Peptides against a protein of PDB entry 4GMN. Designs and how they scored, part 273

Target 1, 375 residues: chain A of PDB entry 4GMN
Amino acid sequence: RYANITLLALVTLASIGTDFQETLVKGNQGSRESPISAADEEWNGFDDADGDAMDVDQKSSSGEDQEEDYEEIDVKEDDEDDDDDSITSEMQADMERVVGADGTDDGDLEDLPTLRELIQTAVPQLIRLSNLPIDSDESLTIQSHALSALNNISWTISCLEFANGENANIHNAWYPTAKKIWRKTILPILEADSADLKLATQVTSLAWAVARVLHGETPTDGNPHRKFISLYHSSKQQAGGNSNSIEEPEDPFQGLGVKCIGVVGSLAHDPAPIEVNREVGVFLVTLLRQSNNVPPAEIVEALNQLFDIYGDEELACDKEVFWKDGFLKHLEEFLPKMRTLTKGIDKRTQPELRTRADEALLNLGRFVQYKKKHA

## One batch from the design tools (peptide; made by RFdiffusion4, then SolubleMPNN)

Design b2_p26_8_s2 (from b2_p26_8, 19 letters changed)
Fold by OpenDDE base, seed 1:
Structure b2_p26_8_s2 (fold): chain B 375 residues (1-375), chain A 26 residues (1-26)
Amino acid sequence: as target 1 above (375 residues)
Amino acid sequence: SDLERIRETVRRYQRFLGLKELEASK
């Protein structure tokens, strides 16, 4: 009985996350077309904005990173067989710790009481439900639905504009919660080393949604970028061996490979450690070099991630990685291959993939020209 | 219960979405 009620609540939260995304997309359709995937933004090189650079006063918010010494709570497995379907007092204490008033100025969501309640009340419960011990098909089903709800909520929030201080109240409320999802849901599942490709796809989708907001401020503990790179390679090895139709998602951009690229690309943005940026950049450039064996959608995503990571010449990663590791040469050598790849996509059978490939090809040409001027 | 809080959050959210759809439809 409890299971069915929990599942209904999780399905309803997942539906709400979707309905909110659709509402934001519809609300934005009045002013901007479809949520321009980072792919659909024409990369306008910095050179053409002769517009008056208004002095954006960099308010250096010196956030003193208080190193919260997270004491490892040794969860003693007390084997008490009590079948009590009640939310344990421990789950309530973990909620109080997750909701604990660290005096982070929880962005004032007074005007958005429903979004506040979703972030502050629903998400911490979904985090707990995603971390249940997997001892039954029921617990696995609960975890899957909790991950789906977290994914839909996180994707919806990641579709908001946060550049130039837009939606700062939502960003400030989401940011600590996004870090909690990363530390309490994503990392534990990635560390459990499960061979479950469905679970891996769910957690990778969630990780991408979270990392699209946190970018290079995503916690680097345990080198999660290497786990996603390993998952990318493992997923390719399994697809090559057993002709068991892992139903290739009907949408080529919903594949596990694309999601892995999206995660690691997002993790590599400034202020990510230069070592993390380098490992991701080398991975992405290696995909372009191996493009004959890489799905076109993964090439499109890898290109967009490279443009976003290395678009700004003032960033440390431009000098220390892009120029130092000779990425421009690899992009130039890839340009004729990208033209061939894009022309090989049938506009009638794969119109979206062709459009996004045409855009990525255009942006690659512009990006190479830009980087050559600034060499 | 946490489940009742989730259900109330859900009901609040559905009301909010319904309000936003009504705002987007005006």
Scores: peptide ipSAE 0.021, ipTM 0.581, DockQ to the pose 0.024
Fold by OpenDDE base, seed 3:
Order: sequence, then structure tokens, then C-alpha cells
Structure b2_p26_8_s2 (fold): chain B 375 residues (1-375), chain A 26 residues (1-26)
Amino acid sequence: as target 1 above (375 residues)
Amino acid sequence: SDLERIRETVRRYQRFLGLKELEASK
């Protein structure tokens, strides 16, 4: 009984996240030409195609008012101090723990009641539901739906502009919650080292959405970047073996490989530890060196991450990693390969992939020229 | 509006939570 109510609530929250994203995107299209940065990844929700929308035709059967005489069952107040931590009290306590912990000025979301309710009310419960003991297929299903709902909410928030102090109220409200999702949901699942690629894909998608906001301020405990790099390599080894691989998503940018790159790239931004930045930077540059065996979408993402990580010469990672490890040479040597790769993408069959590859190629040329002037 | 749909969906979720609480307290 409880499982069904929980599943319905989770499906409802996943739908809220999607509907909210669509609403934000439509709202922004009416305001100025701020170039939505290349994160115009329409997060195509998991089209679990078997979601037969049960058109519950609510036939309003005018069921007659059977006055069922509620016999006053004199339920004796047995003062069993059942710590019936009402979900509301748990929600409040979890809200207080999410809001109060990191000394960030709680973002005033008075004008954003739906977003406030998602962050403060829904997310704490989703974190709890994602942390249920996995003892049954039902608990695994609950976890999967909780992760999906967290993913939709986190992606929606990650599509907001936070540069230059934009949406600072939302950022400040989300930041402690994002860290809680990372510590309480993402890390425990990554530590369980499950062979479940579906779960790994869900947690990696969520991790990317969270890391796109937290960047280098994402908690580095347990070296999560190494886990995602390992997951990237493991996913490639499995795809080369049994053809019963998870159907590669129709969208090349929704692949587990792209998601792993997006996570580790985001984790490597300043103020990430230089060691984390180095390991990620070496991973990304190694993908470019091995580009003949790497999907084009992963190359595009790896390039974008490299530009974002190493675009600022004032950052410690520029001197200590980019120049010290000789990344410019690898990027320069990759330019002709990227031109060939990009030209090999059919504009008719893969228009988006071709557009993003053309942009990444243009940016690579500019980036190499920039770095050569600052050498 | 889409926003009204979202708000109603949130209220639906809250009703499911409240139903879970009422079932846990029984």
C-alpha cells in the first residue's frame, strides 16, 4: 500500500520537474536574447514508453451520500510516545538541516513559491526516499523514481543562469540542498559500487545536474571524480561485449559517457583541488588523443569542459595543470582530427550533433589561438 | 497556466504525503 502511494508521489514529482523546466524555458524565450549557453540540452526525460497514460476517466458517478455512521471509536489515547515523526516533521527537520547547515544566506524565494516548495518540501523527501534500504524490487523502484524526480528538479535549476550574481536568491536556496543531494544520495550510491548500469546512469545524470551548479565546490570526499572516470571506462568495456547493452539513447548527448564527462568536467572547475583538476584534465585530453574510438558527442562534451575549466588564465589550474602538463600541444594536435570528425557527421541525419561539433571546432580553434598568445 | 498545473501537481504530492502520514499513524 505505502509503496504505491510513494510511487504515485514520485511520478508526480518527476512530472513537476519536467513541467517546471518547460515553463522556465518558455518564460525565458519571451525575455532578451541572453544566449542560453550550450546547455540547451533539452533533458529528454526518460521516455519510459510504457507509461500508458491511464486516462482515468473520472466518471463522476454521483455515488449517493451513504451516511456511514462513524461510530465514535473512543480510541484511548494510549500515550505511546511513538515518535511518529510525521513526514511533515521529518520534512521540516530535513528542511532546517538543508537550509541551516552551510551558513549560506537562505535565498529569499517568496516570489517563487513553486520553486521554494520543490527545494524545501519535495527535495528533502526525495533524498530520504533515495536512501531507503534496498531490500526488494519495490525499494529499488522507489529509489529509481526518487532519483528521476531529483534529476528533473536538479536539471531544471541547473539551466538557470547564476553567473554575475544572476538568480542569486535561487542559487543560495539551492546550494545547500545540492550539497545534501550529493552527500546523501549520490555518494552512497557511488560507494555501493553496483553493477547496475541503469542506476549508474540515473545517479550520473543527477550528479551532472548537481555538479553544474556546485562546480569545484562539489564535495571531494572519497574522490568521486575517479568513480565517474572508472564508470566511464567500465561502460565502454561493457558496450564492446554483449549487445544486450542498455539501448544507446537516441540522443547522443544523453549517453552515459557524455554524462560521466559532464560530471567530472564540472567537478574540476575552480576551486577544485589541483589534483582533482589534473586527473580530470588528463582524462579529457586522453579522450581527444584516443578520439578514433570515442563517440563524437563525448568529444564535443570533453572539449566544452576543457574550455570551461582552462579558459581563465588567472586560475591556479592554468599554470599548475594546463601549461605544466602540456595540454596546449594535445589540443593543437587534435584540431585537424576534430575538423575531420566534424565533417564526417551528416547534417541531415544528426543536425544537432553536427551543430554542436561545428561550434566545438570553432571554439577549439579560438582556444588554441588564445592560449598561444598567453604562452 | 503551466504554473497552475505545476502548483496543482505539488498539492497532489502533498496529499499523497499526508495520506502516508495518516496511514503510518494508524
Scores: peptide ipSAE 0.020, ipTM 0.542, DockQ to the pose 0.022
Fold by OpenDDE base, seed 2:
Order: sequence, then C-alpha cells, then structure tokens
Structure b2_p26_8_s2 (fold): chain B 375 residues (1-375), chain A 26 residues (1-26)
Amino acid sequence: as target 1 above (375 residues)
Amino acid sequence: SDLERIRETVRRYQRFLGLKELEASK
C-alpha cells in the first residue's frame, strides 16, 4: 500500500517534470532558440568588437549538383492530436511567464507557484526517497523512480537560460536544492560504488542535469569528476565483456558514455579548481586522440564540452591548462579526423548524429582559428 | 510524516492535472 502510493506519486512528479520541459520547448519554439539549439549554436567565439568581417569568399566549387531525386516520402504527419491535456493551464501559465519574462527582477518565486512548490516541496521529498536504505526490491524501485523524477525536474530547470542574470529568481531558488541533490543523492550513490549500471546511468543522468546549472560551483568533495571518469572507463570495459546488452539506447546521445562526458565537462567549468579542470581536459583531449575507438556521439559531446570550458581566454583554465598542456595542437590534429568521422555518419540512418557532428566539426574549425588568432 | 507530505503534494498535483481517477483505479 505505502509503496504503490509512493510509486504513483513519483511517476506523477516525473510526468510533471516532463510536461514542464515540453511546455518550455513549445514556448521556445515561438522564439527561435530551442534550449536544444543552444547546443546547436555555432560557437562564434567571444565577439571582439573589432568588426573585421573577413569576407570568406567561399569560392563555390561547382560540384555537379547531382539532383538525386529524393522522392518526397509523404510522411503523413499523423496529427495524432494527442491532446495530452496533462499540461494544466497553471503550468502553462508558469512556463509562459518563464519564457515570456523579459529581464524581470531578482524576485521570489511568488509568480511561479507551481514551480515553487515543485522545488521547495516535492524535490526535498524526492531527495529523501532517493536516500532510503536499500533493503528490498521495493526500496530499489522507489529509489529508481525518485531518481527519474529528480532527473526530469533537474533537466527541465537546466534548459532555462541563466546567463546574464536571466531567470535569476529560478536560479536562486534552484541552486541550494541542486547542491542538496548533489550532496545527498548523487554523491552517496557514487560512493557506494555499485556495479548496477542501471543505477549508475540514472545517477549520471541526474548528475548531468544538476551540473549543467551548478557548473564549476558543483561540490568537489570526494573528487566526483574522477568517479565519473572511472565510470566511463568501467562502462566501456563492461560493454566489451558481458553480452548482456544493456540495450544501448537507440539515441546515441543517451548513452552512459555521453552522460559521463557531459557531467565531467560541466564540472570542469569555471570556477572549478584548476586541477579538476586539467584532469577533465586531459580526459576529453585523450578521447579525441583515441577517436577511432570512441563512439561519434561521445566525440561530439567531448568537443562541445571543450568549446564551453576553454572558449573564454580570460579564464585561468585557458592559460594554466589549455595553452600550458598544448590542447590547441591536439584539436588542430583532430580536425581532419573529425571531418572523416562526420562524413562516415550516414545521414539517412543517423540524421541527428550527423547534424550534431557537422556542427561540432564547424565549431572545431572556428575554435581552432580563434585560438590561433589569440595565441 | 514526509510520506504524508508527498501524498498531499501529489494529491494537489493530481487535482491540478485532473488525474483524480488514477488513484481510484488502483
């Protein structure tokens, strides 16, 4: 009885977290910036105000346009009007306020009552449920559902823009809760060193969502970056040995390897300790050097993390890690490999992976040029 | 108890989501 009500509760909270994400995505579809498209933004470098627009005269090499007559597969958009009326008018109104809020002040979550209740009431309870002693299959199930609900909520909040003081009210409300998730849920599970890859995947997903907001302000106690790097390597060793196909998620970007890279990348952002940044940066650059044995999605994520970590030349990590450890040379040497890797991805079978690889290749070219100009 | 608070929060959200019927069917 207690467990069934708790499970229903956790499923409902996980659904609400998803519904908020969908509402944010739908709200942002009216504005050009999909929160997914923030990863799809061309890294333009820091706009140095010196507007020497180098007219890159792209000499159109007249490659013969073989008009391959792509038959318009009339993909009937079955408008399944899934009137999933699950998004309540108040949730929609809260999310419309988040998306439509011009730079509204450091205000309390007074105007966001649903989100406030989710953060202040639901999440602290989910943290407690994720910390229950595992003594039964029922307690494992409760933990798994609590982690799923925390993941969905944390992911949704991590899709909000917090740069330039945007959504500061939400950030300020979330930040202490995110740190509590990290210290009370994530660290204890990582410290337990469980051989359960399912649990490891759940906690790593949650850790990524939390670390996308906390960045380098994520608590460094117990060297969590090393635990995620170790988990990355352990996951590769297990995938090679046990024919128990943990079904690699159909989405290449949902893999445990990608999630580990996303976590450690996020942990390495300023103001992370330089040694944490170095260990992560060396890990990421080592993946590029070993790219022949690394899934393309992990290479894409590792590149994006490297751009985000080392994009700013004013940061201490630029001088003390990027330049000092010679990362530019490794990135430059990787350019032709990335071009080959990207061209090797079939657009028909893996269109998303190809698009994100084409973008990461473009950004790698720009990043290398930028860093060469600022050398 | 924390479980009672969860149940109340969930009952609030279920009332809010119109999901009142999901508790009655289990």
Scores: peptide ipSAE 0.022, ipTM 0.598, DockQ to the pose 0.021
Fold by OpenDDE base, seed 5:
Structure b2_p26_8_s2 (fold): chain B 375 residues (1-375), chain A 26 residues (1-26)
Amino acid sequence: as target 1 above (375 residues)
Amino acid sequence: SDLERIRETVRRYQRFLGLKELEASK
């Protein structure tokens, strides 16, 4: 009886986290494309004011590509207005305030009562549940649901803009809680060295969401980046063996490999220790060198992480890692391989993967050009 | 309100956790 109430509460909290994420995505679609597609934002480099915009005359080579009359498959959008009545008017109002409010510096969530209750009341309990002794299948189910709820809440918060002091009140409220999730939930599960790939996928997804806010301020105790790199390699070894492959998620970007790359990339941002940054940067560049054996989605994520980590030339990692370890040469040598890889993705069967690969290819060209100009 | 439902769900959940902590401490 009580187990069912806990499971219902966990499912409800996980739903609320998803509903907030969807609301943020919809709210951002009115102005900027989806924050999940923030990886799809063209990396424009740092606007040095004196940069003559090279008019790359896109000579539209009017290739007379034959109008193959693709029959408009009238996909009846069955507007199953499944009005998922889960989004409360109070939750919607909190999300509209989160998207629109110039964040006051005070970590006061007085104006965000639902978000405050999630961060201050729900999350500390989800952390406790994720740390219960595993003595039964019921305890495993509770842990999985607690991790799911923590994941959805953490992902939702990670979709907020915190740059330039935006949403500072939410950041200030979340930051100590995010560090608590890391230290109390993520690290203990990673240290238990469970052979459970499902649990590893859940904790890695949560770790990515948390690390997207904490970046290089993520606790480096016990070198967690090495654990995620090890998990990446271990996941590849297991997929090659037994036919009980955990069905690779239909979405290539939901794979454990992508999640591992996202975590370690986020951990390597400033102010991460230069040694952590170097180990991650070498890992990511090594994936590009081995691209023939790496899924395209992992290459896209590895490129985006490299752009974000090494985009700023004022950071210590630019001089001490990027230039010192000769990463530019590896990126330049990868550019023709990326063109081949991207062209090999079928637009009809994998449209999202193709779009994100086309963007990552464009950004790679711009990034290589930028770094050559600033050499 | 749905916030009250969430708070009540969280309170039920807290009461349940407190009961499990009390059961695990026995």
Scores: peptide ipSAE 0.021, ipTM 0.554, DockQ to the pose 0.019

Design b2_p26_8_s3 (from b2_p26_8, 18 letters changed)
Fold by OpenDDE base, seed 3:
Parts: sequence; structure tokens; C-alpha cells
Structure b2_p26_8_s3 (fold): chain B 375 residues (1-375), chain A 26 residues (1-26)
Amino acid sequence: as target 1 above (375 residues)
Amino acid sequence: SDLEEIRETVRRYQRELGLLELKASR
């Protein structure tokens, strides 16, 4: 299973590598269309001119060896034998703590050499390519392909189970790299505040894949959850105005709205700051309240995120957000609306959406019953 | 083997990425 997913990522990387070659070849051809005026100058000059062997003499100029007498500056070796062996046991314990704390055993991927090469060698290069200055359409294309490669790798890894210490070696190898993708690729693109919905969709897809592994340990610098919530709202405003249908992806679960929900939901998991959790939870519950204007796929994703975030009663967010902000009431009031929504999905035209909505409806009923029992 | 083809593909891709980095850095 892992080998096939890695192979798919690598085939995609190979496709991207081919597209990079084509892009480079096209870029190199575009620079040659400077109008080199065809100066047809018939340079006829065939002439035979003879090989005179000028014998230029070896004059032996004997430049005099000026022996500059470099005075031996007798630098006294002051033998200061300062035996200050006082590596205090505290400094040794602090060094062992620092070495032991950064001794995150970079999970030895000896058994997974291809995955190791993707994480350790390919991803750092893709991060660099995603950070290139955008000065041309070629640079923009390279960035897009680098983001696509990072997305495919990150999604591949996010499909692994990491619960209960499963695949810990892969998790440990990926975790620092995932944080690097977040800080070096995702955040800079989100901060550039580009009106490019294609780029926004690519970075949001990548962010979701990364956040599905990092969860609440995703770096909170610059409040990225607010940026994705803002992007969600902005995407809805644009879709309502200009009927330049960015072709809604045929798959309703590949929409930018679903991706934004998936990102912010993943960011809100423990150990996320309670303020981040609250803002995301309020956003998700607000989507349910406004469900008449929300695509069914976004409702399904928002419900799944709410179940995952608030499914554990031992977490601080259960008491401080779920109960305190009265989320149970909103979920209970949404239950009849979800039944209507789910029944409105045609099983023939949208079988996957209907199946996922039927599951989300079932889980909503169970979740409401669970929370009522644990109130 | 499929694994050798994958490794060669990765090595090809890495060379192409390195060439792209060198071009974008001039």
C-alpha cells in the first residue's frame, strides 16, 4: 500500500519533472526570438595563408633572488595550563537535556529509502522552488508545479495512520519537514494576499495535507486560521459576482471551501490555543446555522471536523469552547436540517456526496446523543 | 525493478530541480 502511494507521488514528480523540462525548453526558445537580423554576410574568405613558424626566442632573464630577511618574531608560547575542568554537572545535565530534547530521533527510514529521499532530498528542493521570486510566467509555472509536488507528497503522508504510535518513524521524519513546508511555503504565499484563486487553491490544498498531520501543533504564527477563514469568505463573494466559473471541480470535495474547512478544522485540534479552537469552532457552527447557502460537501466536512475536534470530553476545548459557547444546541437544531439536506442529494447523480452525507448525518445523531449523555 | 526506476526518476527529478534553482538564482 505505502509503496503504491509513494509510487504515485513519484510518478507525479516525474510528470512534474517532465513539465519542468518542457517549461525550460519553452523558456529558452522564447529568449531566442530576439530578431537576430539575418545579416546574410557571405563570408567567402577561404584564403590559404601559409604557416610561418615565428621562432620567438627564450630570453632567460635571471631575476635576482632578493632574500628578504623575514625577522623571526619570537611569539612566546605562554603555556597557560588553565585546567578549568569545571564542566559543572548542571551544564552537563543541561547539555544532555538540550541534546536529549533535540534528540527527536529523526525516525530512521532505513526500510523506506525512497520515502526518506522524498522527505530529506526532494521536499527541501521543492520548498526552495516554491519560494523563487515570481518575475515571469515561467517562475509562476515552476511555483505551481513545486506546490503540486509538495501537495502530492504531503497528501500521501497524511494518508498514513499515526495514531497510537503507528508509523512513528515516518511521523518523526516528516514532522520537521511539514513544519518547514508550513513556515517556508504556506505562510509566505498566504501573506502575499494574492487575488490568484488558483494559487490560493493550491496552497490551501497543501496546507490541508500538512495540517492533517500536524493538527494543533501547526505553527500559529500570524494566525493562519483567520487567513483561511477570510479566504473562505472571499471565495464565496467572488463566486456570487463574476460568473467566470472557475470550473467548480467535478468532485464537490475538491472545492476551495471544503479545503479551507479542512485546514481550519485540522488547525483547531488539541494542543491548539483555545482562542484558535474557539474561532474555528464558531466558524464551523456558523456554517451549519447558515446551511441554506452552503454547499452540501462543505457541511459534511464541517461536521466531520466538529466531531474530530470535540469528540474527546477530556480536552480543554470541550469545557472551554464546546459547552461554554453552547455548540450542542446548534448541532441539535441542525439535525433536522441535515436530514433534509441529505435526502435532497440524488444517489444517482452524486453517489459519493450522498454516502458521505448519510454517514455525517448518522454521526451527528450519535454525537448529539453522546454529548447529551456526558453533559 | 520498479524501485530502481523510481530511484532513477527521483535522481532525474533532483537534477532537473537543481538546474531550475541555478537558472532562477541568475
Scores: peptide ipSAE 0.021, ipTM 0.542, DockQ to the pose 0.024
Fold by OpenDDE base, seed 4:
Structure b2_p26_8_s3 (fold): chain B 375 residues (1-375), chain A 26 residues (1-26)
Amino acid sequence: as target 1 above (375 residues)
Amino acid sequence: SDLEEIRETVRRYQRELGLLELKASR
């Protein structure tokens, strides 16, 4: 009984996340900005092979307000997680700087009570469910559904604009929760070093969604960028050996390789440590140099990440990494290869990939010209 | 606004979740 209720709640939360993501993507398609390919992890419904279609009879019975006492599940807060999330005085100053523009101080999503409930009530439960000991197929299923729900919620929030203090209330409410997802869900799963590529794909998708908001403020503990780079390489080695059907996702942008690139690219943004930025930048530039053996979607993502990371000349990474490590030369040398790669994509069979490759090629040409002018 | 659609969607789902909880408590 409890397992079925938990599963149904997780499915419902995942569905809510999907509906929100679809709503935001439809809204953003009205604005000229590049379609952030929502990771449409269409939750393919559980084909329960046992054909008892629960006829959810839509009986709109206007039943009375029984205030059933929600027994507070007294989850004993084991007080020992004095994880002094010491908001460093710098983080507090940056929070105060973001909050100080629009004088509504508290990240009180008063206007968004339901997003508040997702962030404050649902996400902490999903984090707990994602951290259950894996001792059964049922616990693995619960973890997978919890990760799916966290993914959909995190992706939805990552589709909001936070630049220039936009949606600051949502950002402020999400930011600590996103860090908690990172520390309590993503890192432990990455550290468990599971050979499960499905789990690795789910956690990497979630990590990308979280890192798209946290960027270089993502916790650097345990060098997670190296774990995702390692996962990228491991995924390529496994795909080459076992012809077993890891069904390459029909969408080339949903591949684990793309997700790994998206994560590490996001992690490398300012204020990331220069060494983290360098290691990621070298990884991305190395993919371009090895482009003959790299899927076109991964090249597109790697280019976009490079543009986003190194687009601002005022950042320390521009001088200390981009110019110092000679990235411009590699980008310039890649430009003719990108033209060939993009032209090789069939517009009829892969229209999205072709469009995104045409855009990335255009941006690469502009970026190279921009950097050459500012050299 | 997209935020209003989100608000409406989740108010729908909170009602559905509450109905699911009520079904689960039986």
Scores: peptide ipSAE 0.022, ipTM 0.554, DockQ to the pose 0.031; fails the geometry check
Fold by OpenDDE base, seed 5:
Structure b2_p26_8_s3 (fold): chain B 375 residues (1-375), chain A 26 residues (1-26)
Amino acid sequence: as target 1 above (375 residues)
Amino acid sequence: SDLEEIRETVRRYQRELGLLELKASR
């Protein structure tokens, strides 16, 4: 039953990807045909008016050719380091590590041709479209739709179970493509530091979907976790000032704040660098300490991320961050606040938020008890 | 159901694509 739903979702996302590509190809053809039709105005032959050939005298003045010695500026061809799209030795070592010892199971989606086509054909085109120069409102619209398509594909794949080697063929096919989305789409948009909250929300949603699969194996170049933490804080400052009702999404879990928490939480999982884990862990625990000024949905997400990051006592982050930085004390002190917060949510007006808060409260109690037993 | 949400998402995207096609054709 789930497999048929996933297949239908993937077929549908493939159709969206195809329809999107076709729409863009048609749009780009329409812009080329418009200028040709205007040029066929019959250039009526200008009549040969007989104007007298005045004999302008040949005066011979022998201007001395000053041989300006053009010094050959030896333009050193700076060897533009061809950004050798060579699979970096780390990418190759990561591929060799994910390709277990039996090198025969290439992530051959033979049984899933539509998913293969989506990953191999549609996603690379969507990455290109998301990287178009923004020179027009049309280019912005194209980028927005490309990001939306990438988001839906990435979210759909992130809903598959990959634990214990489940769906390994899909994981192996998606993993390099997910890293490519991160490096070629997400990072460049985050570096551009656009004040566009719509674009920021789209890229953050995509980043969360990608990071839900890559976790701590997400590229850490440029410290993207700090950019999403900065974006979280910036989004809170803007909501206080301009009465431009960016209609808070009717769903409290679709807010930019929740998405930022989801991204940074996912980035902090093992094998993330311990300093990345620490900075994210401190951010999440700080949200709990400031819970009076934080939306309940963001608290629920921050708790879930903390449980997932620090749920395994065998991981280095448990000893080096959770215990060392005293996170248990902060979680224990937050437990009575979470009970009050959860009870304050009306079950009639916000049933989903109340259910998720009740679950997060139960899990917080269990997590605190677990950590106290393993102290 | 997840299937209805997917179908609604698809119908939204198809409408948005149709609106883009109409804008690009102007």
Scores: peptide ipSAE 0.021, ipTM 0.497, DockQ to the pose 0.037
Fold by OpenDDE base, seed 1:
Structure b2_p26_8_s3 (fold): chain B 375 residues (1-375), chain A 26 residues (1-26)
Amino acid sequence: as target 1 above (375 residues)
Amino acid sequence: SDLEEIRETVRRYQRELGLLELKASR
């Protein structure tokens, strides 16, 4: 009886998340960006508009920027193994601290009481349910449905624009919760090293949705990028042996390989540690070098991630990774291969894959030209 | 019951969907 009620609650929460995602996707379809087509943003290289160099006299106001010594508050995570019921109370207290500390309207969801209830009330319960000991087929079913609900909520929130302070109230409410999903749900499941490809696909989808908001601020503890790279390689080895059992998703972009690329790409954004960025960048560039053995959808995703990570020349990763590790040469050498790959996709049978490959090819050409100008 | 609260949350949510659609379309 209790399990059927819990299951119905989880299915209902997953359905709310789906209806939300579908609504945001429809709202965004008035603007061109499906969450799949947010990667279809034509990388508009800086149009050098021939803006007349107005000689703005640089009055050198020597403002003595006081180095405010940000004392690193060493938040001792006391690893007290406190009982499962405490997680919900601690999670509530941490949410109250983040929502209550900045008395600015920027953390308040008063206009969005249901989104607030999803973040503050439902997600903590879903985290708890996703961490239940797997001792039965029923507990496995509960975990799968909890992960599905978390995935749908997280994907939905990841469809909002947060650049330039847009939706700051939603971002500020979600950010601590997203970190909790990462630490309390995603990491423990990744550490359990389960051979269950269904569970691995669910957790990787959730990780991608969370990392699409947190980017380089995603916790780097335990090097999760290496776990997802390992999962990518392991999934390819298993698919090569048993041709019969894994129904490749009908959508090429829903594959575990694409999801792994999306996660690690998102994790590598600034302010990610340069070594995390390097390991991910080398992984992505290696996929391009091995493109003859890589599904076209994974190549498209790997290219889009490379454009997003290395599009800004002011970032430390541009100098310390992109230029230092010679990524431009690999992208330039890949350009003729990408043209061949894209032309090989049948527009009639795979119209979406062909469109996204045509866009990624266009963006690759622009990106290579841009980086050559800024060399 | 938790399920009734969830169902009421769903009904509130369907009203907020329109507000979020307007936020995503900006």
Scores: peptide ipSAE 0.077, ipTM 0.708, DockQ to the pose 0.025; fails the geometry check

